# Peptides against a protein of PDB entry 2FGR, part 261

Target 1, 331 residues: chain A of PDB entry 2FGR
Amino acid sequence: SSVTLFGIVDTNVAYVNKDAAGDSRYGLGTSGASTSRLGLRGTEDLGGGLKAGFWLEGEIFGDDGNASGFNFKRRSTVSLSGNFGEVRLGRDLVPTSQKLTSYDLFSATGIGPFMGFRNWAAGQGADDNGIRANNLISYYTPNFGGFNAGFGYAFDEKQTIGTADSVGRYIGGYVAYDNGPLSASLGLAQQKTAVGGLATDRDEITLGASYNFGVAKLSGLLQQTKFKRDIGGDIKTNSYMLGASAPVGGVGEVKLQYALYDQKAIDSKAHQITLGYVHNLSKRTALYGNLAFLKNKDASTLGLQAKGVYAGGVQAGESQTGVQVGIRHAF

## One batch from the design tools (peptide; made by RFdiffusion4, then SolubleMPNN)

Design b2_p26_7_s1 (from b2_p26_7, 16 letters changed)
Fold by OpenDDE base, seed 5:
Structure b2_p26_7_s1 (fold): chain B 331 residues (1-331), chain A 26 residues (1-26)
Amino acid sequence: as target 1 above (331 residues)
Amino acid sequence: DENLEKLFKLFEDLKKAHPDWEFLIE
């Protein structure tokens, strides 16, 4: 049996030019290039190609030293793996988010990521962004000639909100093809939640693809989220992303990503464009900078996620500019 | 996007064909 301590400390100076009041926010933020984390993981060889594993991972907030405490809400799994693939038990990324966020060139963190994995409808469930789930059982296939898949089910455990009695139930999965420079996947998920105390289904479909040309990588996402409410009609969002990255001078990487969020329930669009640069000082330490622009149209109030500084919305139809400059260290 | 609508139509059709598939969106 082996136990590995691992982590990332990622801290930045961040600025956004507008908050909900129209005022600027700035300060020390976290997780601009990678989510800051502390984790323990290990494996045990059980013989015959079977392995047991555990993974415990929590978020670190370098700006305040985890003043609100530490937990393993990022991942807390036990697993069995072998030639059949991997079964995981415990809180984790749901299979759909685990696979489909891999096409986000900003790794689902900082001010530049694809923000489609979101609670678009004021869902009252704890994980209505479709990223993680409690009480999760997941299965991941091996890669067979490029083809792979993942499936998951999370128990609601009779969690109730208002008249909703199955809050937190998740069912979902993906199919993918990963071979050499090409990756493509399709994900489907349904999560039970509540909106306004009424049962609501969060339905999600996501298509992702990327191709690495060596000199550059292209990546894209197409997503629909639909909160199907018992009363009040559906809240639908179509999200689109296209990104490119390229290595620079053997020690750097430049990233450019565009996203469009078509919020059907409010007939409003938001446009996001982000330029990022990472400079590797070593294999473990990098400097980075992100510059993001978010243009809300009409009733859209989306805000950039400058974690630790400001992650709220803006006034309807307002544009927001965000900057992060930071250090990432992995251990 | 026409391609996205076509994709959703495909999944609607799959859901109709496989009502037991709880992970398909409506």
Scores: peptide ipSAE 0.005, ipTM 0.365, DockQ to the pose 0.012; fails the geometry check
Fold by OpenDDE base, seed 2:
Structure b2_p26_7_s1 (fold): chain B 331 residues (1-331), chain A 26 residues (1-26)
Amino acid sequence: as target 1 above (331 residues)
Amino acid sequence: DENLEKLFKLFEDLKKAHPDWEFLIE
């Protein structure tokens, strides 16, 4: 058996020019280039190509020293793996988010990432952003000539909110083709939740693709999220992302990403553009900077996710500019 | 938009075709 301690500490100085009151926010933030984390993982060889595994990972908040406590909400799994692939039991990324967030050039963190994996409808479930689930069973196939897939089911355990039952039940999966410079995936998911105390289905479909040209990488996402409500109509968001990254001088990486969030229920769009740069001081330590601009139109109130500083919305139709400059250290 | 709706419809059609599949997206 082997046990590995691992982690990332990523802390930044962050600024956003507008909060919900129209005021600026600034300070020390976390997780600008990578999510800060502490984890334990290990494997046991059971013979015959079968392995047992565990993975425990929690988020670190370097700005306040985890004042709200430490937990393993990022991942807490036990696994069996072999030639058949991997079965996981426990809280984890749901298969759809695990695969489809890989096309986000900002690694689903900081002020620059694709924000499509979101609670668009004030869903009352704990994980209505479609990123993780409790009580999850997941299966991941091996890669067969490029083809791979993942599937997951999360038990609701009779969780209720208002009149809604089955809250937290998730079913979803992806199919993918990963071969050389090409990656492409289709993900489908449904999660049961509540909105206003009423049963609501969160449906999600996501297409992702990337191609690495060596000198640059292109990546894209297409997503629809639909909260199907019995009363008040569906809350539908179409999200689009296109990004490019390129290595710089062998020690750096520049990233540019655009996203559009078409929020159908409020007939309002938001545009996000982010420029990022990472400078590797070593294999484990990097400096980084992110510059993001978010333009809300009409009734849109989206805000950039400057974790540790401000991650709330803005006034309807307002634009927000965000900056993060920080240090990432991996151990 | 239209293509995404078609994909959701496909899933709904699969659900209708296989009501015995407890693990279909409902």
Scores: peptide ipSAE 0.000, ipTM 0.318, DockQ to the pose 0.013; fails the geometry check
Fold by OpenDDE base, seed 1:
Structure b2_p26_7_s1 (fold): chain B 331 residues (1-331), chain A 26 residues (1-26)
Amino acid sequence: as target 1 above (331 residues)
Amino acid sequence: DENLEKLFKLFEDLKKAHPDWEFLIE
């Protein structure tokens, strides 16, 4: 058996020109290009093409040294894999987020990522952003001529919030075609939660596609998230993303991504545009810079996610500009 | 086997990129 220690330390100086009071925020932030993490993983060959595996991964907060502690909330799985694919037991990315976030050119972190995987409705469940789940069983198929799939189920364990039962139950999966330069996926998920102490289903449908032209990559996402409340109207958000990336001289990458968040319950849109650059100093160390602009319309209050500096909202209808400049180191 | 390994590598690469959305506005 082998055990591998791995991680990323990603720390930046970040600035946003507006917080909820209209004031600027600046300081040292984390995870601007990749989420900072510490992990342990290993595999055991059981013979006959069967392998056992484990994966333990937690987030690192380099700005405060993990003052609130360290945990394995990113992933804590045991698995069996072979010609049949992989079965995982434990907290992990749900299959839908694992696959569909792959189309986000900003790696779902920092001020530039697609923010569609979100708790749009003040859901009271711990993972109402649709990214991870506790008590998760996942299955991932092999790739068959490009076709692949993943499925997951998370047990609610009779968790209740208010009058809502089955809180934390997840069922979802994706189908995908990954062949050469082309990737395309469809994901569907439902999560049981509560809003205002009342039972709510978080339904999600996501389409993703990318094509690598060699000189550039194009990527897109289409998502609908719907919090279906037993009492009251549905809280629906349609999210759209289009991005492009290109390698620069073998030492860097430039990225441009646009997203639109159409928040139907408040009849309000938010527009996000981000320019990013990564400069590789080595295979493991990079410098990066992100410049993001977020324009809220009407009642929209979305904020850029400058983790460690400011990740809150802004005043309704206000625009926010954000900058991150940082170092990413992988080990 | 090779296709599965490529898939797993893809997932690992994706995992390296994935943020925790703990800071998304709830």
Scores: peptide ipSAE 0.008, ipTM 0.278, DockQ to the pose 0.027; fails the geometry check
Fold by OpenDDE base, seed 4:
Structure b2_p26_7_s1 (fold): chain B 331 residues (1-331), chain A 26 residues (1-26)
Amino acid sequence: as target 1 above (331 residues)
Amino acid sequence: DENLEKLFKLFEDLKKAHPDWEFLIE
């Protein structure tokens, strides 16, 4: 049996040139290159190729010392694993997000990430961004010559919001091929939620692929998110991402990523372009910088996610520029 | 856009054909 304490402290100075009032915001932010975290994990060998595991992980906010408290909302699982794969019980990344966010070159954090995994419809569920779920059972297959899959189901436990029942129910999974330089995946998910107190299904389909050419890596995502409302029509967003990364001088990595968010319900697009650089001072410590541009068109009000500084929207049709410069330390 | 919609419908149809497949979107 083993128990490992682990974590990341990632803190930055961040700036965005516009908030909802059109004013700039700046200060100390968190999680610009990797999500800051503290966790405990361990395994027990049960013999015969069977292992038990646990994983407890919470987000760290280095700017305020977790003034709002600490929890294990990132992951709180017990698992069994073996030749059959892994079964997990507890709050975690849902299988779809766990796999498909891996194609995001900005690690699903900071001002540069793919923002497609979002609550596009003012859903009233706690996890309507499609990233995590409570009461989750997940299964992950082994890798069979590159082929792998993951499936998950989250119990609603008869949770209701307004007239909506089954709130928080998740069902979804992915199939993937991961072999050498190639990764490709298809994910499908449905989550039951509420919008305006009415039953709504959050349907999601995501395609992801990456290829590592050694000198550079290319990565892409195609996603459709559809909030199927019982009343009021569907809220659909098509999200696209293309990114490239390359090692620099053996100690650095440069990243460039573009995303397009086509918000059909408001007939409005947003364009995101992010340039990032990571400089490794050691295996555990890095400096980083991100520069992001978000161009909203028409009625779009998307904002960059400068966590700890400003993560709200902007005025309709306004563009936003964001900068993060920080330190990441892993232990 | 259109291709993603077609793909989504394809998997919805697969679910209808295979109601026992718990990993497919409803």
Scores: peptide ipSAE 0.000, ipTM 0.318, DockQ to the pose 0.014; fails the geometry check

Design b2_p26_7_s2 (from b2_p26_7, 16 letters changed)
Fold by OpenDDE base, seed 5:
Parts: sequence; structure tokens; C-alpha cells
Structure b2_p26_7_s2 (fold): chain B 331 residues (1-331), chain A 26 residues (1-26)
Amino acid sequence: as target 1 above (331 residues)
Amino acid sequence: DPNLEFLFNLFKELKEKHPDWEFLIE
């Protein structure tokens, strides 16, 4: 049996030139290159190739010292693993997000990530971004000649909002091929939620692929999210991402990523472009900088996610520029 | 968008093969 304490402290100086009022925001932010976290994990060998595991992980907010408290909402799982793969019980990344966010060169963190995994419809469920779920059972296959898959189901536990009676139920999974420099995946998910107190299905499809050329990596995502309301029209968003990364001087990495969010319900697009650089001072410590530009068109109000400084929207049709410069330390 | 059309065609095929799958987007 082993128990490992682990964590990341990632803190930055961040700036965005516009908030919802058109004013600039700046200060000390968190999680610009990696989400700051504290965790415990361990395994027990049960013999015969069977292992028990646990994982407890919570977010750290270095800017305010976790003023709102600490929890294990990032992951709180017990698992069994072996030649059959891994079964997990507890709050975790849903299988679709766990796999498909791996194609985001900004690792779903800071001002540069792919923002397709979001609540596009003012869903009233706690996890309507499609990233995590409570009451989750997940299964992950081994890798068989490159092929792998993951499946998950989350219980709603009869959670009700308005007339919706199955809020928080998730069903989803992915199939993937991971072999050498190539990765490709298809993910499908449905989450039950409510919008305006009415039953709503959050349907998601995501296709991802990446190829590592050694000198550079290319990565892409294609996603559709559709909130199917019991009463009213569907709220659909098509999201696209293309990114490239390259090592620099043996100690650095440069990243460039573009994303397009086609918000069909408001007939409006948003364009995101991000340049990032990471400088490794050691295996555990890095300096980083991110520069992001978000161009909203028409009725689009999307904002960059400068966590700890400003993560809200902007005025319709306004553009936002964001900067983060920070330190990441892992332990 | 040809990429979007490809996704729709893939969904259609999956829905035809798995009509019981509630998570397929039309």
C-alpha cells in the first residue's frame, strides 16, 4: 500500500482589458498553466494483478488562501484496476471530458484553453459544462494495440429543478486510438439538466486528434453541444479548435491555439487565439506567459477565463485581450 | 462546413445502428 501527497501551486499576474462594464481587470490570478491543486492518492496491491486505489483532489487558490474553503470536487474516487482496466466510483472527470480535453494544448487551464466544454444555455445543473459529475461510475479499458475506450454513468438521485426530475444524470463515453505519435478519439455524452425549470438534455459530440512530429505537435477538436429543451428551441454551439506546440531550446515550449465558437441560438461567433510559452526552470518549476485574444461578433459575450482576476463575459460584440505571467510549482 | 457535415453523417450512422442511444445528436 502507498499514499502519495501531491500538488501544484500555480499563481500568476493576470490582466484583461475588458469586463462586462468595459473596464480592465488585473491582479493575482491562479491556475494559468496548470490548475493549482492538493491531492492524496494511493494504491493497494490485492494480488493476482488486482489493485485498489483512491484519489482525493481539490483545487487550491493561492491568491486568497482558499478563503471559500477546501474540498475534493476535482476528484474523489475509489477504484479497482487490473488486466480488465479500471473501474472508478465517485466524483471525477466524466470519460468524455477526461479524454477529449487531452487534445487541448492548454490543458483546459488558464486564458488559452478550448472553451467548448461549457454551459451554453444557462443550465441549472451543477456540472452543465460537461466536465465532471457527482455520483459517477466510470470504466476505462486497457490499451489494446492502440485502441481504448471509457464509459460513465452518473446517478441523478432524483434531483429535481422545477419540473425536471433527473437533473445530474450523465451517460457517455469515448472510443480512441492512441499509438505512438498519433491520437484520435470520438466522444458522446448526454446530461440531464434544467433550463428555466424545464427538463433539458445536454447532448455533446466531440472529435479530437493529435499528431506529434517530434519537432512540433498538431492538435484539433470538433465539438457540437446541444441543449434540447422540453419547451422551446434547441441551444446549439459548434466549437472548433486547431493548435500547434513546439519545444524551444530544450527547456521551453511554445504553443499557439485557435478556436471558433459558433453559437447558433444567437447566430453569433467568437474567435479565440492564444500564444503561450512555458520555460522549465526544473522538472517541477516553470515560468509561463499566455497572451490571448477573444473576438466576439454580434451578440456573443464570451470572456477569457483569467481565474482569480476575471472570468465573466464582456459586452456583446466586444473583443477581449488577456495576459497571464506566472510561476507553476509541482510537489 | 465539411467537418461539421462529416460529424452529422457520423451521428446519423451511429443513430441508425444504435437507436437506443439517447446521447446521439440529431
Scores: peptide ipSAE 0.008, ipTM 0.331, DockQ to the pose 0.012; fails the geometry check
Fold by OpenDDE base, seed 2:
Structure b2_p26_7_s2 (fold): chain B 331 residues (1-331), chain A 26 residues (1-26)
Amino acid sequence: as target 1 above (331 residues)
Amino acid sequence: DPNLEFLFNLFKELKEKHPDWEFLIE
């Protein structure tokens, strides 16, 4: 058996030039290059190729010392694994997000990430961004000749919001091909939620691919999210991402990523472009900088996610510029 | 493969519910 304590502390100085009032926000933020975390994990060999595992991981907020408390909402799983793959019980990344966010060159964190995994419809469920679920059972296959898959189901436990039942139910999965420099995946998911107290299905389809040329990596995502409402019409968003990264001098990495969010319900687009640089001072410590531009058109009000400083929207049709400069330390 | 069957059933359900989805390939 083994138990490992692990973590990341990532803290930055962040600036955004506009909030919802049109004012600038700046200060000390968290999780600009990687999500700050504290975790415990371990395995027990049960013999015969079977292992038991646990994983407990919570987010750290270095700017306020976890003033809102500490929990294991990032992951709290027990598992069995072997030649058959891995079964997990407990709150985790849903299989679709676990796989498809891997194509985000900004690691689904900071001001630069793909923001497609979002609550686009003011869904009233706790995890209507499609990233994690409570009461989750997940299964992950081994990699077989490059092919792999993951599946998950989350119980709603009769959660009701307004007239909506089955809130928090998730069903989803992905298929993937991961071989050498190539990765490609298809993910499908449905989550039951409520909007305005009415039953709503959050349906999601995501395609992802990446190729590592050694000198550079290209990555892309295509996603459609649809909050299907019985009243008021569907809220559909088509999200597109294309990114490139390259190593610099053996100690650095430069990243450039573009995303388009076509918000059909409001007939409005948002364009995001982010330039990032990471400088490794050691295997554990890095300096980083991110520069992001978000252009909203028409009725779009999207904001960059400068966690700890400002993660809200902006005025309709306004553009936002964000900067993060920080330190990441892993232990 | 029951795992593939799960995915195929999910895909069919989504295709039936969302025939207008641009990424649902026939």
Scores: peptide ipSAE 0.000, ipTM 0.275, DockQ to the pose 0.013
Fold by OpenDDE base, seed 1:
Parts: sequence; C-alpha cells; structure tokens
Structure b2_p26_7_s2 (fold): chain B 331 residues (1-331), chain A 26 residues (1-26)
Amino acid sequence: as target 1 above (331 residues)
Amino acid sequence: DPNLEFLFNLFKELKEKHPDWEFLIE
C-alpha cells in the first residue's frame, strides 16, 4: 500500500494601503497563489474495481509556524470509489464549492480570488461561507460523455444557536459538463444557520463556465447568495466574475480577473480587479506577484484577503490596493 | 505546537508500524 505525503508552502511579502483605520499594513503573509497545506493521502485497491481512500489535509501558516496549531480542517475524508464514482465521508469542500471554485483563476486564495463564497450576513455557523462542512457525506459521479455531478449532505447533529435549530445542516450539489476545452456547471446549496440567534437559511445558486482557447482561457461565475431570515428580510448578494489567463513564454502565466459584489441588503457594490503573474522556476517552485484593487461603494466595507498581514474590512466606501510577491513550493 | 508534534510523532509511528508502506513525497 502507498501513503503520499504532500504539501504546499506559499509565503509572500504583502502590502495593503488601507485597513479599517485607513492605515497601510505590510508584512509576511501566506497562501497568495495557493493555500499552503500539509496532507496525507492514500488508496487501497480492494479488487473488482473498488478502491478505499483516505485524505487528511490541514493549512500551513509559514509566517508563524502554525502558532495557533495544526488540524485537518481542510479535508478529513475516507472514501470508496469505483465505476459508480466516489463516496466520501468526513469534512471536506462541499460539492458546490469544490466544483464552482474551479472557475476561479486565483485558486480561491490570496488577494485576487472570487470572494462570493462568503458569510454575507454575520451568520453564526462555522462554515457560513459555503466552502466546507462538518459531518459531510458526498457523492461524485463518473464523467459520462462530459456530464458529471456531485451531491452532499451534512448532518446538523442537533446543533442549536439561540432559537435556531439544525445549524450546520447542508444540502447541495452541482451538475456539470466537462468536455475538452469547455467546462460549465450549475450549483445549488442550502445551509441552515443562525443570524442574531434566529434561524436563517443560506441559499446559494452558482453558475460557472470556462473555455480554454489554448492561447488563453476565459472563465466566469455568476452567484446569488441569500440569507433568508424570518425577521428583517433577506440578505442577498449577487456576485459576478470574469477572468482570463494566458501562458507566457512557456514558463509563466498571466491572469486578469474582475469581480462585482452587489450587496442588496445595504444597496452597495464592490468592484475587484486583480492582475496576477506566476513564474515557474520548476515544476514545483514558482515566484508570483498579485496586484489587486478593491473599490467599495456606499456602505460596502470589503477588504482584500492578504492572509497573515490584513484580511479585515475597510471604512465604508473606501478603496483598497493590495500587493503580494511570494514563493510557492510544492512537495 | 503540540499539534505539529503530534503529527510528526504520528508519521514516525506510521513509518515504524508500516515499513512496507512507500511514503511518496510528490
């Protein structure tokens, strides 16, 4: 049997020109091009086309050496796979995020990613960003002539917050068509949570598509997130993303991505534009740079996610510029 | 960090218990 140890150490120097006080922040940050991680995985052939698998993965914080500890909160699954597809048990990316974040050209990390998968409503659940879930069962189909799907259910285990029941329950899935240069997906999810101690449903619909022209790739996302509250009305956000990437000189990649976050509950928009470059020194080591601009309008307070330096908000209606320059090493 | 120490100890223990396992670093 084989066990694979794998990881990524991604560390950068980061700068943002504004924090919540309007001051600049700078220092050493993490996960600018890829999320830094350490993991274990393995498979066992059970015969007859059936395989068992495990996957344990945690985040690495290279700036402080994981001073807050290490855990397997990224993924902690056991699985069975075969001609029927794959069943997973344990904490993981929920099927919707696993598929729909694949259209994000910034790998759902750093200052450039699509930020639509977010807790838009001060939800009190641990995973109200719609990215992962505890107590998750997932099923992924094989690819049938391009068509594929994934489904997931997470148990709430009678978790309560305030008067809210069933907190942490997730149900969701996607359907997709992946064939050659084309990918397209539709994802639907609902998560039970609480806002202000009151029961709230986090409903999400996401459309994604990409096309690889060889010389360039185009990618897009359309998302609606609603925190449905019995009192106070719905907190709705429409998020849009359009990105392009192109190989440069056989060893580089340039990326440009725009996102719009239309925050309906506060009648406020935020615009994000990011330019990224990755230079591969080898198959395993890359240098990268990201330049991001975030323009908040009206009551919007969104901040760029310069992990390890500053990931908080800014003052309402303020713009933020961020830079990351770093090294990514995979092992 | 006790959690990282635990992880390293776990790896050591796994390697000792399963000398037949190929640990691949990809």
Scores: peptide ipSAE 0.014, ipTM 0.435, DockQ to the pose 0.617; fails the geometry check
Fold by OpenDDE base, seed 4:
Structure b2_p26_7_s2 (fold): chain B 331 residues (1-331), chain A 26 residues (1-26)
Amino acid sequence: as target 1 above (331 residues)
Amino acid sequence: DPNLEFLFNLFKELKEKHPDWEFLIE
């Protein structure tokens, strides 16, 4: 049996040139290169190739010392694993997000990440961004000649919002091919939620691929999210991402990522371009900088996610520039 | 299960759009 304490403290100085009022915001933010976290994990060998595991992980907010409290909302799982793969019980990344966010070169955090995993429709469910779920059972296959898959189901436990039943129910999974420099995945998910107190299905399809050329890595995502509403019509967003990363001088990494969010319900697009650099001072400590541009068109109001400083929207059709400069330390 | 039906429908739509893709999930 083993128990490991682990974590990341990632804190930055962040700036965005526009908030919802058109004013700049700046200050100390968190999680610019990796989500700051504290966790406990462990395994027990049960013999015969069977292992028990646990994982408890919460987000750390280094700017305020977790003034809102600490929890294990990032992950709180018990698992069994073996030659059959892994079964997990408890709150976690849903299988679709766990796999498909791996193609995001900005690690699904800071001002640079792919923002497709979002609540596009003012869904009233707690996890309508499609990232995590409560009451989740997940299964992950081993990798067989490159092929792997993951599946998940989250119980709604008869949760209701307004007239909507089954709120919080998730079903989803992915299939993938991971072999050498190539990774490719297809993810499908449905989540039950409510919009305006009415039953709504959040449907998601995501394609991801990456290829590591050694000198550079290319990564891409194609996603459609659809909030299917019985009243008011569907809210559909097509999200696209293309990114490249390259090692620099053996101690650095440069990243460039573009994303397009085609918000069909408002016939409006947003364009995101992010340049990032990570400089490794050691195996565990890095300096980083991110520069992001978000161009909203027409009725689009998307904002960059400068966590701890400003993560709200902007005025319709406004563009936003964001900067993060910070330190990441892993333990 | 209506949720399974959704997944099956999505796979069907993908198969229709990409008949050249070999889906391991028959």
Scores: peptide ipSAE 0.006, ipTM 0.280, DockQ to the pose 0.013

